# Ledger of designs, part 72: peptides against a protein of PDB entry 3C66

Target 1, 189 residues: chain A of PDB entry 3C66
Amino acid sequence: KSWANLFEKNDFFFRYKFYLEITAYTRGSDEQHLKWSGLVESKVRLLVMKLEVLAGIKIAHPFTKPFESSYCCPTEDDYEMIQDKYGSHKTETALNALKLVTDENKEEESIKDAPKAYLSTMYIGLDFNIENKKEKVDIHIPCTEFVNLCRSFNEDYGDHKVFNLALRFVKGYDLPDEVFDENEKRPSK

## One batch from the design tools (peptide; made by RFdiffusion4, then SolubleMPNN)

Design b2_p17_4_s1 (from b2_p17_4, 8 letters changed)
Fold by OpenDDE base, seed 4:
Formats: C-alpha cells, structure tokens, sequence
Structure b2_p17_4_s1 (fold): chain B 189 residues (1-189), chain A 17 residues (1-17)
C-alpha cells in the first residue's frame, strides 16, 4: 500500500475507527503560516514511521492532503479557544462564535484586514492490534518527539503566541465536520 | 532552552473491538 493511494479522500475518513489529527496553528500572517504548516506537514511522515513501529499499532496511514481553515481571531483568548475546541466534533461548535474565513467572505472589509488564526490539519488513520477485548495504546512519546522536532526547527516557532501545534487522537464519529462532504454522513458511534 | 508546551490530546487511550 503506497501513500499515493491515499492522496484521494475517497473513504479515508470512514475507513478507520481512530484518527490522529495534527494541526498547525498560526496567529499571524499567511506567510508565517505557510512556512510553519509546511514544516509540520513535511515532518508528518516521520511521525507515521514512529507510530508504525509501536506494537499496538497495526496501521498508520496519513491522509496526505492538509485541511486548511482560518478564523477571524481578534484576541489571544480567541486563539486559545480555537486551539482548545478545534479538532473534535463535540467541541467544534464553540468555534461558531468566531467568523470562519471563506472564499465568499474573505474580501469583506471586516474580514480582509482582521487578525486571523490559520489552521492546517493533517490526519492519520489508525488501526490497532487488539489481542484482548480492549487494548491500551500509548502514543505520547512519538507525538512528543514530533512536537519537539517541529517546534525546535526554528527559533521563531517557539513563539506560542503565534505558532502552535496540536496532536489530537479522535474517534471517527468525532471527526470535525470539515473532513466530510455535505452529502456524507459522519460515522456512527 | 525548554520548548513551549504544545497540545497533545488523548495520547494514551483504550481501543476496543
């Protein structure tokens, strides 16, 4: 199975019960985000490799296309909220308090020049080796190593007021709405 | 220098069949 086969969305977000989300956050310029997210994205394959060698993980398949979103983010509190609430269907409704930047509204005066938080999210589908009825899995080490790798790459990325990184383990039924088309129904519990 | 903490959510979890 080559990663090339995963370039298309298809049923990727229905194929696995579990996903790891990697989100690069930037509260700053589009240029800053491009550099930061590009770096993070370039390192995802390293994380995948580290995950694959864990005994409890049978499969770690990255969806190679990042999901891009941005919000009007006038305050640091808003930025914190985005980072806290994004990435889970159960919590993402809190983001409705913020203005999502879209192609339709990006040229509006109230949005065009507003401070923004940019998000780039990569997804890894996970399958596990379950010997018993349930299995405890710990991916903290590879995730931490990944974070450290990204954040230490450039001194500027140490500025948490601008650049942030989150890794979130989620179940398929709790994936953000962004991964589904309008005609798709999210997986059930 | 120590790196700022980033968010790692639910890195320890239980999976069931």
Amino acid sequence: as target 1 above (189 residues)
Amino acid sequence: PPLPASRIYNSVFIVEE
Scores: peptide ipSAE 0.524, ipTM 0.868, DockQ to the pose 0.674
Fold by OpenDDE base, seed 3:
Structure b2_p17_4_s1 (fold): chain B 189 residues (1-189), chain A 17 residues (1-17)
Amino acid sequence: as target 1 above (189 residues)
Amino acid sequence: PPLPASRIYNSVFIVEE
């Protein structure tokens, strides 16, 4: 058993029944997003440490690679919609109403100069100590502490019109499509 | 003053075997 294998994609998104998604949102420039997402990513290990000490959590294992996406985001309402709908397979289809920025289209004039929302998402696989066939788990405190840690780092990150942060508990079968390759079948359990 | 908790979804949940 090599610890290095646990940080590669491999079967990471099939290994756990449950995941915690940490998404940094930026409606602004590339530079703004790089700074914000970089900060969030740098603090993920601290969140993992706080999760691991909870009695109900057996394993909290981060996936090391962030998932990056961006959308044309003309309005604040679009930005709110992105934040509301992203992170779940059940709701992500709503994002089809927006233009996804890709390597193929990023140089188009209508996209190149358009306002954008940038997303960087980190994943933590979760395994639990289940007693009596079910277990109530509360991760609100470490999640809140994490949010406060990130947002208090710089005064600029208090601007919710630009910078946002979301933590979402998701079941494996409801992971966003982005985590799976085209030839991979989504978990069904 | 305390900062807002931003968006934390389903931070209290029940897991089953």
Scores: peptide ipSAE 0.518, ipTM 0.869, DockQ to the pose 0.622
Fold by OpenDDE base, seed 5:
Structure b2_p17_4_s1 (fold): chain B 189 residues (1-189), chain A 17 residues (1-17)
Amino acid sequence: as target 1 above (189 residues)
Amino acid sequence: PPLPASRIYNSVFIVEE
């Protein structure tokens, strides 16, 4: 099954009320991040399959491309802050305290050789079967299995000072700004 | 349970129409 032709970017983040975010974090080299994020990305389809078989989930559709970002990350505390604040519009403004690496600034001397945290985020759009106007959904098991699968793949990924992984359930109106174009309006609550 | 240094946020939630 190929998801590549299912959805356009502009439609995907408006199509669902709910999303699952999978973020691979790396505080280290670009090469380390490439391996780690590539592994995580390669396993997302397995998570989707596990989500689809849950009775409460009607649809689980992955967005095919990851969102990439990186920050100057001088300290471990900064790295913890990134992991805590990223992935929600409610909290992402805290990241403004850090220097976002961009194509425009990546060659600056203060940024080029600075310690960095790399982020790769995959998104899954979710639709639910709601029978009684209100439904309790539990996706903890498939999420845990996914985390364990990724983190146990290589012994090096046990180094939590370098490699981290987060799964976050968010509502569409609380998606990070990165998923919207400048001319797009954020979904309302 | 998840391995250390991994985070799962809001894995149990309520959805409404």
Scores: peptide ipSAE 0.521, ipTM 0.871, DockQ to the pose 0.589
Fold by OpenDDE base, seed 1:
Structure b2_p17_4_s1 (fold): chain B 189 residues (1-189), chain A 17 residues (1-17)
Amino acid sequence: as target 1 above (189 residues)
Amino acid sequence: PPLPASRIYNSVFIVEE
């Protein structure tokens, strides 16, 4: 497929068996999240470059558009729960205990002024060079470097009560529901 | 100053054909 086709949503989340998820979390204002998520997104290409040069990685291809969501988040425990459960189909159902902010409900009095957690998630599709049916891959160093790069950019981002960052290796069949349309079938194992 | 811990999940893994 052409370069342009690689960034089509319909193909991207079925193309690879493995994905790296990068999620920026903000429990604060929309303005705070815009700055934080924008910074994280701006650095994803650097992470891709570091992944591509690893011997075990054949392809590291970013999906260019972030996925955005927000939840009413009245407590710190709720914020921890969001960070723990988000990003995997196996665990994301726990988020149903929280109120998802939508275009339809965002102007409701109970939601408009409520504390919120904002999420922006970037995806990288991964293909590997497999020798002898199995390959051990270690991406800890580039992931750590990426985290350090983002969190050290501004002193304010050191406040983990407000700003957080997660990198999660996920198999295609365990991708969050957000990446699929209602008419699409989730990939099987 | 020390950076707060960020979440890195499964940075070491085995892939199979």
Scores: peptide ipSAE 0.522, ipTM 0.868, DockQ to the pose 0.685

Design b2_p17_4_s2 (from b2_p17_4, 9 letters changed)
Fold by OpenDDE base, seed 4:
Structure b2_p17_4_s2 (fold): chain B 189 residues (1-189), chain A 17 residues (1-17)
Amino acid sequence: as target 1 above (189 residues)
Amino acid sequence: PPLVAYRIENSVFTVEL
């Protein structure tokens, strides 16, 4: 299937056993996040291309829509917690300790001017070649290259107090709740 | 094929054998 066919959500988050999540984090201004996440998102296609040529990867398909979220993030510890817990259904409940910014609450006085962590997450569905059980698939190289590419684009993005980037390899049943509609059932193990 | 676990910054890559 062409990438164009995957621009719509449809069954994307049910189609693959494995997903690579790419999350750009920003603890700062919305403007800072727009620049950072925009850069990261612009490079995802390069990562996909590098993944596709790995012998052990049969398919690497990006979901082209970013998932956007933001949390009230009063402290650096909160920011670290977000980065640690986000991206896995197993751990994302820990984020309930923080206030999720929504369209409904963003204008509340306690939220409007609060320090925030912004998250933009891209997803890549992965299918692996299973014929050779002895073949190791190491996506570390292309992922490292991707991270380095993003971080090296601007020296400001080296400030980990503000800008962070994480990739997470997850199974479909452990995808964050955000990828599913309210009426969709999470994939089983 | 087995998936190699590694970390890049706060990245999490799970090993599947």
Scores: peptide ipSAE 0.240, ipTM 0.781, DockQ to the pose 0.080; fails the geometry check
Fold by OpenDDE base, seed 2:
Structure b2_p17_4_s2 (fold): chain B 189 residues (1-189), chain A 17 residues (1-17)
Amino acid sequence: as target 1 above (189 residues)
Amino acid sequence: PPLVAYRIENSVFTVEL
């Protein structure tokens, strides 16, 4: 199937055994997050191109729409916890200790003016050239180059108390719940 | 240049068919 068919959710999160998650974090204002996440999103295709030329990678297909969420984040420790626990089904339940901001609650006085952490996550589906039953793959270099590209754009993005960027390799069965609809069953191992 | 503030997790992995 062409990349064009993957621009919609469809079966994207069932098509691959493996995914790369790219999450832009901001503990600050909506405007700060919009600028940061927009920059990260604009560079994802460059990362895809770098992944595609690796011998072990057969396909790297981006899901072009970001997933967005925000939490009430009163402390730096909470912000670190979000970055540690987000992006894996195994650990994401720990985020239930924080108040998720929703369309239903965002206007509540206790939430509206509270410090927030914003998250925007991009996904890349990965298929591999496996000649043998098992192969080792290393994507550290292109991931590091991508991080450097994003962070070097503006000096403000060096403030790790406000802006962070995470790249995480995950298996399809360990994708966050956000990628599935209520009527969709999580992929099995 | 800004200090590195990023996380790259599981960038070296093994895949099985």
Scores: peptide ipSAE 0.428, ipTM 0.843, DockQ to the pose 0.747
Fold by OpenDDE base, seed 5:
Structure b2_p17_4_s2 (fold): chain B 189 residues (1-189), chain A 17 residues (1-17)
Amino acid sequence: as target 1 above (189 residues)
Amino acid sequence: PPLVAYRIENSVFTVEL
């Protein structure tokens, strides 16, 4: 709770050079997604604790709120494409081929009854203890433990056609556009 | 059992200051 009041949204996505993105995906109902994303969100603090004890990591600060998005997702191939392309500014433009569900269009018949992919994304800002000009960092173990913790909670979360979880390390200049306001400039390299 | 992961991308990286 103490860190939640430390940073405004705008400062958070400019404060760190590096971020870990945690995205819960659901191709199914809103109810399914609410349960899945809520579970993932509830475990993020455990991941932070595991990251903070790594020698190369100085700070791991989670952003307080998830980013929510949903797409019309008629096929399994579309769902795979979403998971491949989401989470990086370099690749997110490929998602323009899909219909983003918005508050403005959600009541349209073609969207209301369409199969959907739901996304909830949590961000962790990372700062590193770098003694040398270049340091190799490995966060694979804590990330894998986190995935296993989330997946093992319910057998239904083993259905990869419905539920998925992705962790992606991203540089600040490659964050998705969703984290910046219209008047904000993307961080440069 | 082998740890079954979903998608973990770029979990090994080089940080340059």
Scores: peptide ipSAE 0.419, ipTM 0.842, DockQ to the pose 0.553
Fold by OpenDDE base, seed 3:
Structure b2_p17_4_s2 (fold): chain B 189 residues (1-189), chain A 17 residues (1-17)
Amino acid sequence: as target 1 above (189 residues)
Amino acid sequence: PPLVAYRIENSVFTVEL
């Protein structure tokens, strides 16, 4: 049974009550983003391994494909807003104030040469062992180790004006719209 | 259920067990 068949996109975002979103942000060139996001993505498996051994976590399954988006990002305030609002259905509507870069508009002169923020997001589905209700699942440790591992890889990644990394714990009903097809209904509460 | 919130840099963790 190929592992590939187990990760078919079709029901991944409906299988779990909880998800960990790992987003690499870059305000700079596409080349800078490719290097940064590629590094982050390459380390996700290590985070999964560290999560799986926690007593309170029954399952930690990574989704195999990153979600990628980019926005026109003329100011540092816009970049902070993206990092604050992205990754939750409740807050993502605030991003409508920014111009989303698409294949249809990327060649427009006003977009082509504009400063951009690039986003690459990996998802981990989580199933918790509810029987251990008294054990605080301390996901802080493996997540901190993961962030430190990514940030320490290259001195350039210490520049928070360009490179950022966020981990967001999200319930299935609050996943961003990007993970669902147009014909798919968002999970209910 | 104990809500454990963790923050790492811009990361937000709220686990409702």
Scores: peptide ipSAE 0.033, ipTM 0.655, DockQ to the pose 0.083

Design b2_p17_4_s3 (from b2_p17_4, 8 letters changed)
Fold by OpenDDE base, seed 4:
Structure b2_p17_4_s3 (fold): chain B 189 residues (1-189), chain A 17 residues (1-17)
Amino acid sequence: as target 1 above (189 residues)
Amino acid sequence: PPLVKSTIENSVFTVEL
């Protein structure tokens, strides 16, 4: 089946037990985020290729579209909190302390001029070639190479105050709410 | 689940079936 046929959108977040989330964070301008996230997104295919060659990985399948979100982020502590709490259903409720920027509120004066953190998240569905109940797959190398590749592309992307990149291994039942439609039930354990 | 933030310190993924 061609890659194109795998993107039947409706079941991607139900198809796999495991996901790798790749989130590009920017605390700065929309333009800065567009450049940073665009770079990260452009490199995801390389990460997929590196994951696919690992003996413990049967399938590494990227979702085609990033998930975009932004928060009012007045402090560095808020930015750290976003990066800590985002990407897991168990922890994402902590982000309710921050104002989510939406199409409905983005033109409000208090939001328009506020410092923002931008997030672009790519998902890779993972299927493991596990014969035994306790196999460890180390994805450290390909993930580290990916982060280094993105961070080293431009010197500006080394500024952790502005640009961040996180990779999170998440079980399907712990995916963020953003990946499900309002009528979709979260996968069970 | 393992979180790697700009540096991947803890990327040993144990898959429990």
Scores: peptide ipSAE 0.036, ipTM 0.690, DockQ to the pose 0.298
Fold by OpenDDE base, seed 3:
Structure b2_p17_4_s3 (fold): chain B 189 residues (1-189), chain A 17 residues (1-17)
Amino acid sequence: as target 1 above (189 residues)
Amino acid sequence: PPLVKSTIENSVFTVEL
């Protein structure tokens, strides 16, 4: 049975207590974002393999599809704010100060030609070996190797004014609203 | 509880499990 058939979309964001979010950010063109996010997404499997071999990690399972969003982003300060606030239910409400680009509004004159920040987010569900309650699991090494691999692929990806990459460790109850359907109840603590 | 520590670029994540 293919791995694709084993994970119904419907339980992935309820199955794990912990998730690693991988977000590719682009403040630029849609073409720039497509190249950057596509590169990042292509390397996620290598990160999973590096996480799986850590003694404290029992399971590292990637969700198969990225989550896509874009915001009107007129300033560098707005771009920094997006990177600070995105990826947590506790902080994502701050993004309501920016205009979310949707299929319904993308042709509006105030949005069409506006500077945009594009976001593509991949999720990895994590299960830990809790047998030794004192074992520190350090995911710094595989995460740093992943970031360096993506950033070093092209010299243009070193421009932090345009291209950014963030990894965020979140609990299931603090996942962004985007991962749940309207009829789904957010996991409790 | 096992402590997960990660430092990614300028972000330090410490999670107590």
Scores: peptide ipSAE 0.039, ipTM 0.652, DockQ to the pose 0.082
Fold by OpenDDE base, seed 5:
Structure b2_p17_4_s3 (fold): chain B 189 residues (1-189), chain A 17 residues (1-17)
Amino acid sequence: as target 1 above (189 residues)
Amino acid sequence: PPLVKSTIENSVFTVEL
C-alpha cells in the first residue's frame, strides 16, 4: 500500500463533517454474526454508488475496514439499549453499564458462556454540495433499498431478536471514541 | 441550514447540516 493510502486512512475521521454509520448487530453466535456482517459489508459499495448520484452529495467515501465490538448481553432490554446508545459520543457512555468483551477477558467463565451482542460498523464519509443553506438532501430511498437488500437475502435475517441493521447519520464531533487513536483529539464542533 | 432526511426500518430521522 502506498504511503498516500496510509495518510488518507489516518485522516479519514477528520476529513468529513458528516458520516453515515452502518451497524450490523447480532445477538447470537460469532458464526451468525460473521455471516450477517459479511453480507452487510459486501453491499456497502452498492449504497455508496446510490448516494453518489444524489443531487447535493458531492462525495460518499467508504472507510475500508469495519469496527468490531461485542458486549455481554443477558437480556433483550440490554440488546435494545446497545442499539439505542451505540454510534454517538453523546450516548456511548451508557454502554459502560455492560461488560465489553476483550481479548483479555473473553476466556473468563462469566463471559465465555454468556449471551453476547456482536457489532460490526462501517463508516461512509459525506461531503455535500449545497449552494443554498435551505437545501434538503433526502437519502431515505437508497438507505431503505440497502436495508431491504440485506434483510431479504435470508429469511433468518428477518428475526429482529437476533439480527439488526441500523444506519445513523452523525457529525464528526459526535463519532464514537473507537474511531480515534489514543493520541488523537476529537474534532471540535 | 441544509437537512438530511432518511427512513430506515420504521425509523425516520432528519438532520440539519
Scores: peptide ipSAE 0.040, ipTM 0.659, DockQ to the pose 0.082
Fold by OpenDDE base, seed 2:
Structure b2_p17_4_s3 (fold): chain B 189 residues (1-189), chain A 17 residues (1-17)
Amino acid sequence: as target 1 above (189 residues)
Amino acid sequence: PPLVKSTIENSVFTVEL
C-alpha cells in the first residue's frame, strides 16, 4: 500500500496529538519558490526515516500534500514576522496584518507586482513510545541534518533574505486553521 | 511551540510532552 493510501485526508489532523511542521519560505519569485519547496518536499521522506529509528518515536507519518500560501511581503521585517507567527493557531492571527494572496485577488494591481513571501508546509504526524509523561525525546539531530541537507543543495539557498526553512513541533489543538475544513472542529486540548 | 530555524544557532529542539 502506498503511503498515500494509508491516510484518508479527512482524519490525518485528528489522528495524532503531535505534529512536525516543515515550512519552506521564499521571498522572491514563484519560480524560486517552486525550486526551493520542491527540493524540501523531496527530502521529507529522509527525515521521516530518521525520525522512525529514534527510540522515543513509535510512528512518524507524513501527510503527502503540501499546504501552499503566499503573502504580500513589502519588508524584511514582514518576512521575519511571517516566519515567527506562521504554523501555530495561537500566533497565526498576527498574519492578518499582511495581505494574503488568493485566487480572487492575485490579479489586483496592488498585489500582482508586489513583493511576495511564498510558503509551502509539509506535516508529519508523530506518536511517541512514552509510558511516562516525564520522558523527553530529542529530535534535534535529525531535524538539523534535514535543514543542512536542504540548505547545502545549492549555494543560492544560503541566502536567508530569500530562502528559509523552519521545523515546528505543534500539538494537534494548535495546528493552523488551514489544515481543517470549514465544517471541521479543531481538536480539543 | 519549539521551532527549529534554518540556522544551526537556533536549532535547539527538545520535545517536551
Scores: peptide ipSAE 0.039, ipTM 0.669, DockQ to the pose 0.181

Design b2_p17_4_s4 (from b2_p17_4, 8 letters changed)
Fold by OpenDDE base, seed 4:
Structure b2_p17_4_s4 (fold): chain B 189 residues (1-189), chain A 17 residues (1-17)
Amino acid sequence: as target 1 above (189 residues)
Amino acid sequence: PPLPAYRIENSVFTVEL
C-alpha cells in the first residue's frame, strides 16, 4: 500500500461526523460475492457524483477500500439478522451470536464447509452545507437510483435470498468497530 | 417479514453541526 493510502486511511473515519455505508451482502459462494460486490463497488463513484450535486452536501468522499467480512450463516434467519444488525456500533454486538470467519479459523472443519454470508462495505464520508443549526437532508433519491442500478444489472441480483444491498446513514461515533484499529479510540458523540 | 431486497436506512435525516 502506498504511503498515501496509509495516511488517507488513518483519519478517514475521524474526518467526518457522518458516513454513508454501502454494504453488499451475499449468502452463497465466494465467487457469487466477488461478482456482486465488485459490481456494487464499481458503481459507488456514480452515487458519489449524485450526492455531490445535492445542495445540502458539501463533500461526498468515498473511502477507496472495501471492508470485507464473512460469517457462518446456517439459516435465512441468520442472514436477516446480519443485515439488520450490521453497520452500526449500537447493534453489531448481536452479530457475536454468529461465527465470524477469520484467516485464523477459516480452515477449521466446522467453518470451511459451512454456509456463509459475505459482506463488502464501502464508506462515504459526508460533509454538509448547513446555514442553520439544523438542516434536513434527503439522500433517498440518489440512494434509490444506485440500488436500482446495481439490482437491475443482472436478473440474478434480484434474488434477495442470495444477494442484498443496504445503504445506511451513520454517525461517526456509531461506525462499526471494523473501521478502527485496535489502538484507535472511537469518535465521541 | 423478510427484509426487502434492499434497504436504505436513515436516508432522510437532520444534520446538526
Scores: peptide ipSAE 0.285, ipTM 0.841, DockQ to the pose 0.490; fails the geometry check
Fold by OpenDDE base, seed 1:
Structure b2_p17_4_s4 (fold): chain B 189 residues (1-189), chain A 17 residues (1-17)
Amino acid sequence: as target 1 above (189 residues)
Amino acid sequence: PPLPAYRIENSVFTVEL
């Protein structure tokens, strides 16, 4: 498949068995999130480069567009819940307890001035080199380097009540619903 | 053939900034 075909949404999320999710979280203003998520997004290519050179990784391919969402987030507990439950099909239904902000509802008085959590998620498709039926791969070092790179950029990002960053390894069948179109069938196990 | 089993260690973490 051509390089262009790899970045078609529908093909990308069916191509790999495994994905690395990188989610930037912000409980604050849209402006704060724009700066934070933009920084994280700008560093993803460096993480990809570090992943590609690992012996156990055959392919590390980024999806170039972030997935963006926001929720009404009145409490710190709600913010912790979002970070715990987001990014997996198994757990994302818990987010239905929160009000999703949409273009249709964002101007409602109850939503417009409410505290919000913003999410921006980048995806990396992973293919592995396997010698036998089972392969063990450790990506802790490149992931830690990536986190340190994002954290060290601005001292304001040290406020975990506002800014957070999560890296999650996810199987293709457990990807969030956001990556699929309404008419697409989720990959099977 | 059975699908290969992959194990990735230290792959899930939340970073408190």
Scores: peptide ipSAE 0.162, ipTM 0.629, DockQ to the pose 0.041
Fold by OpenDDE base, seed 5:
Structure b2_p17_4_s4 (fold): chain B 189 residues (1-189), chain A 17 residues (1-17)
Amino acid sequence: as target 1 above (189 residues)
Amino acid sequence: PPLPAYRIENSVFTVEL
C-alpha cells in the first residue's frame, strides 16, 4: 500500500538513472505462466529488502505492476533469442522478427494455437550513495538468492526449457519502449 | 548455446554521477 501512492507510472521511469529488471519467462501455457510469474512477483519485495541494506544503495523502489507481453515462439532458438534480446532498447528491435501477441490478433487461428513465450517484467528503480565520482556496485548476491528462492519453490520450475528468470541492470536511457507512453521522450544520457 | 536456467546480467557495475 505505501509504495502504490508514491509514484505515477510516468514519473517512475524518469525518476531513476538506473533500474533492475526482473523478467519471468514461460514457454508453455498461460496457466503455467500465471503461476510462475505470480510466484516471482510475490518475492520481489524480499529482493528490495536485500538491496536496500547494501551500503552503495540509497533507494530501491519497485514499480507496482508487471509489464506483460507474449510472442509466438515456435522453436527453442526463438525462446533463447527472446531472452537474449528483451529488456534493452539497444537489442529489443530484434524481437520484431517474432510475432507479438496482442489483444487484436490473439484470436487469429495462426496465433491462438501457436506455441507462445510469455513475459512478465518487474522494475526496481535504484538510487545510489556515491561518495566518489565513480563507485563500483555489486548486487550479484541478492540477485542470486532471489533466483534460488524462486526456482526452488517447485521442481517443475527446474525445467529451463519452459521456465526461466532473468535479472538485468539497465540504465534509464536503455529501458525498453514498453515503459514509455507514445508521447513520452526516452531519457537522454 | 544451451538455454540457461537463469540470467543475471550486469550485476556488477560502475555508477558515475
Scores: peptide ipSAE 0.456, ipTM 0.877, DockQ to the pose 0.478
Fold by OpenDDE base, seed 3:
Structure b2_p17_4_s4 (fold): chain B 189 residues (1-189), chain A 17 residues (1-17)
Amino acid sequence: as target 1 above (189 residues)
Amino acid sequence: PPLPAYRIENSVFTVEL
């Protein structure tokens, strides 16, 4: 990626106090994940449009690049744990109990042939129009519509043992480590 | 327990600026 793309990344995760994380999960093949995540990613713009019209939301800005990760996931319990713990700096350390698949280790026999959970995560930066210093914001409806849109696209995506989708509202200081470079400091509270 | 079909976490929140 060009240096411009690096600056865009770095600025994005420091620009907003709040983010919506959209994670497509697949416990299956790479091909299954590519189809599922590609579908989810293709619909993010529709969610943005629905968020932008909410009275409390001033800006909903999608980050253009998904974050990709995969773990060895031998059991359904491991898959549930991934979905529970991923997406927050507070809880992501629990994922250290699983083997992260990397370019360096992916060809190891124990990893190559292992069941995997794949994750693709999209981020939306959120800015709010707060009139009273403290505002209650409800994004449940557009999030539910988005989930229904993705899940209804193909009957196969109804199999929750394979395909899952999570939307998580996260504060900038609680973003996963994956969004920051090693030389970057996480935003403070 | 069965895996949830989907997760929408913290979709109702309070923002303080």
Scores: peptide ipSAE 0.455, ipTM 0.876, DockQ to the pose 0.481

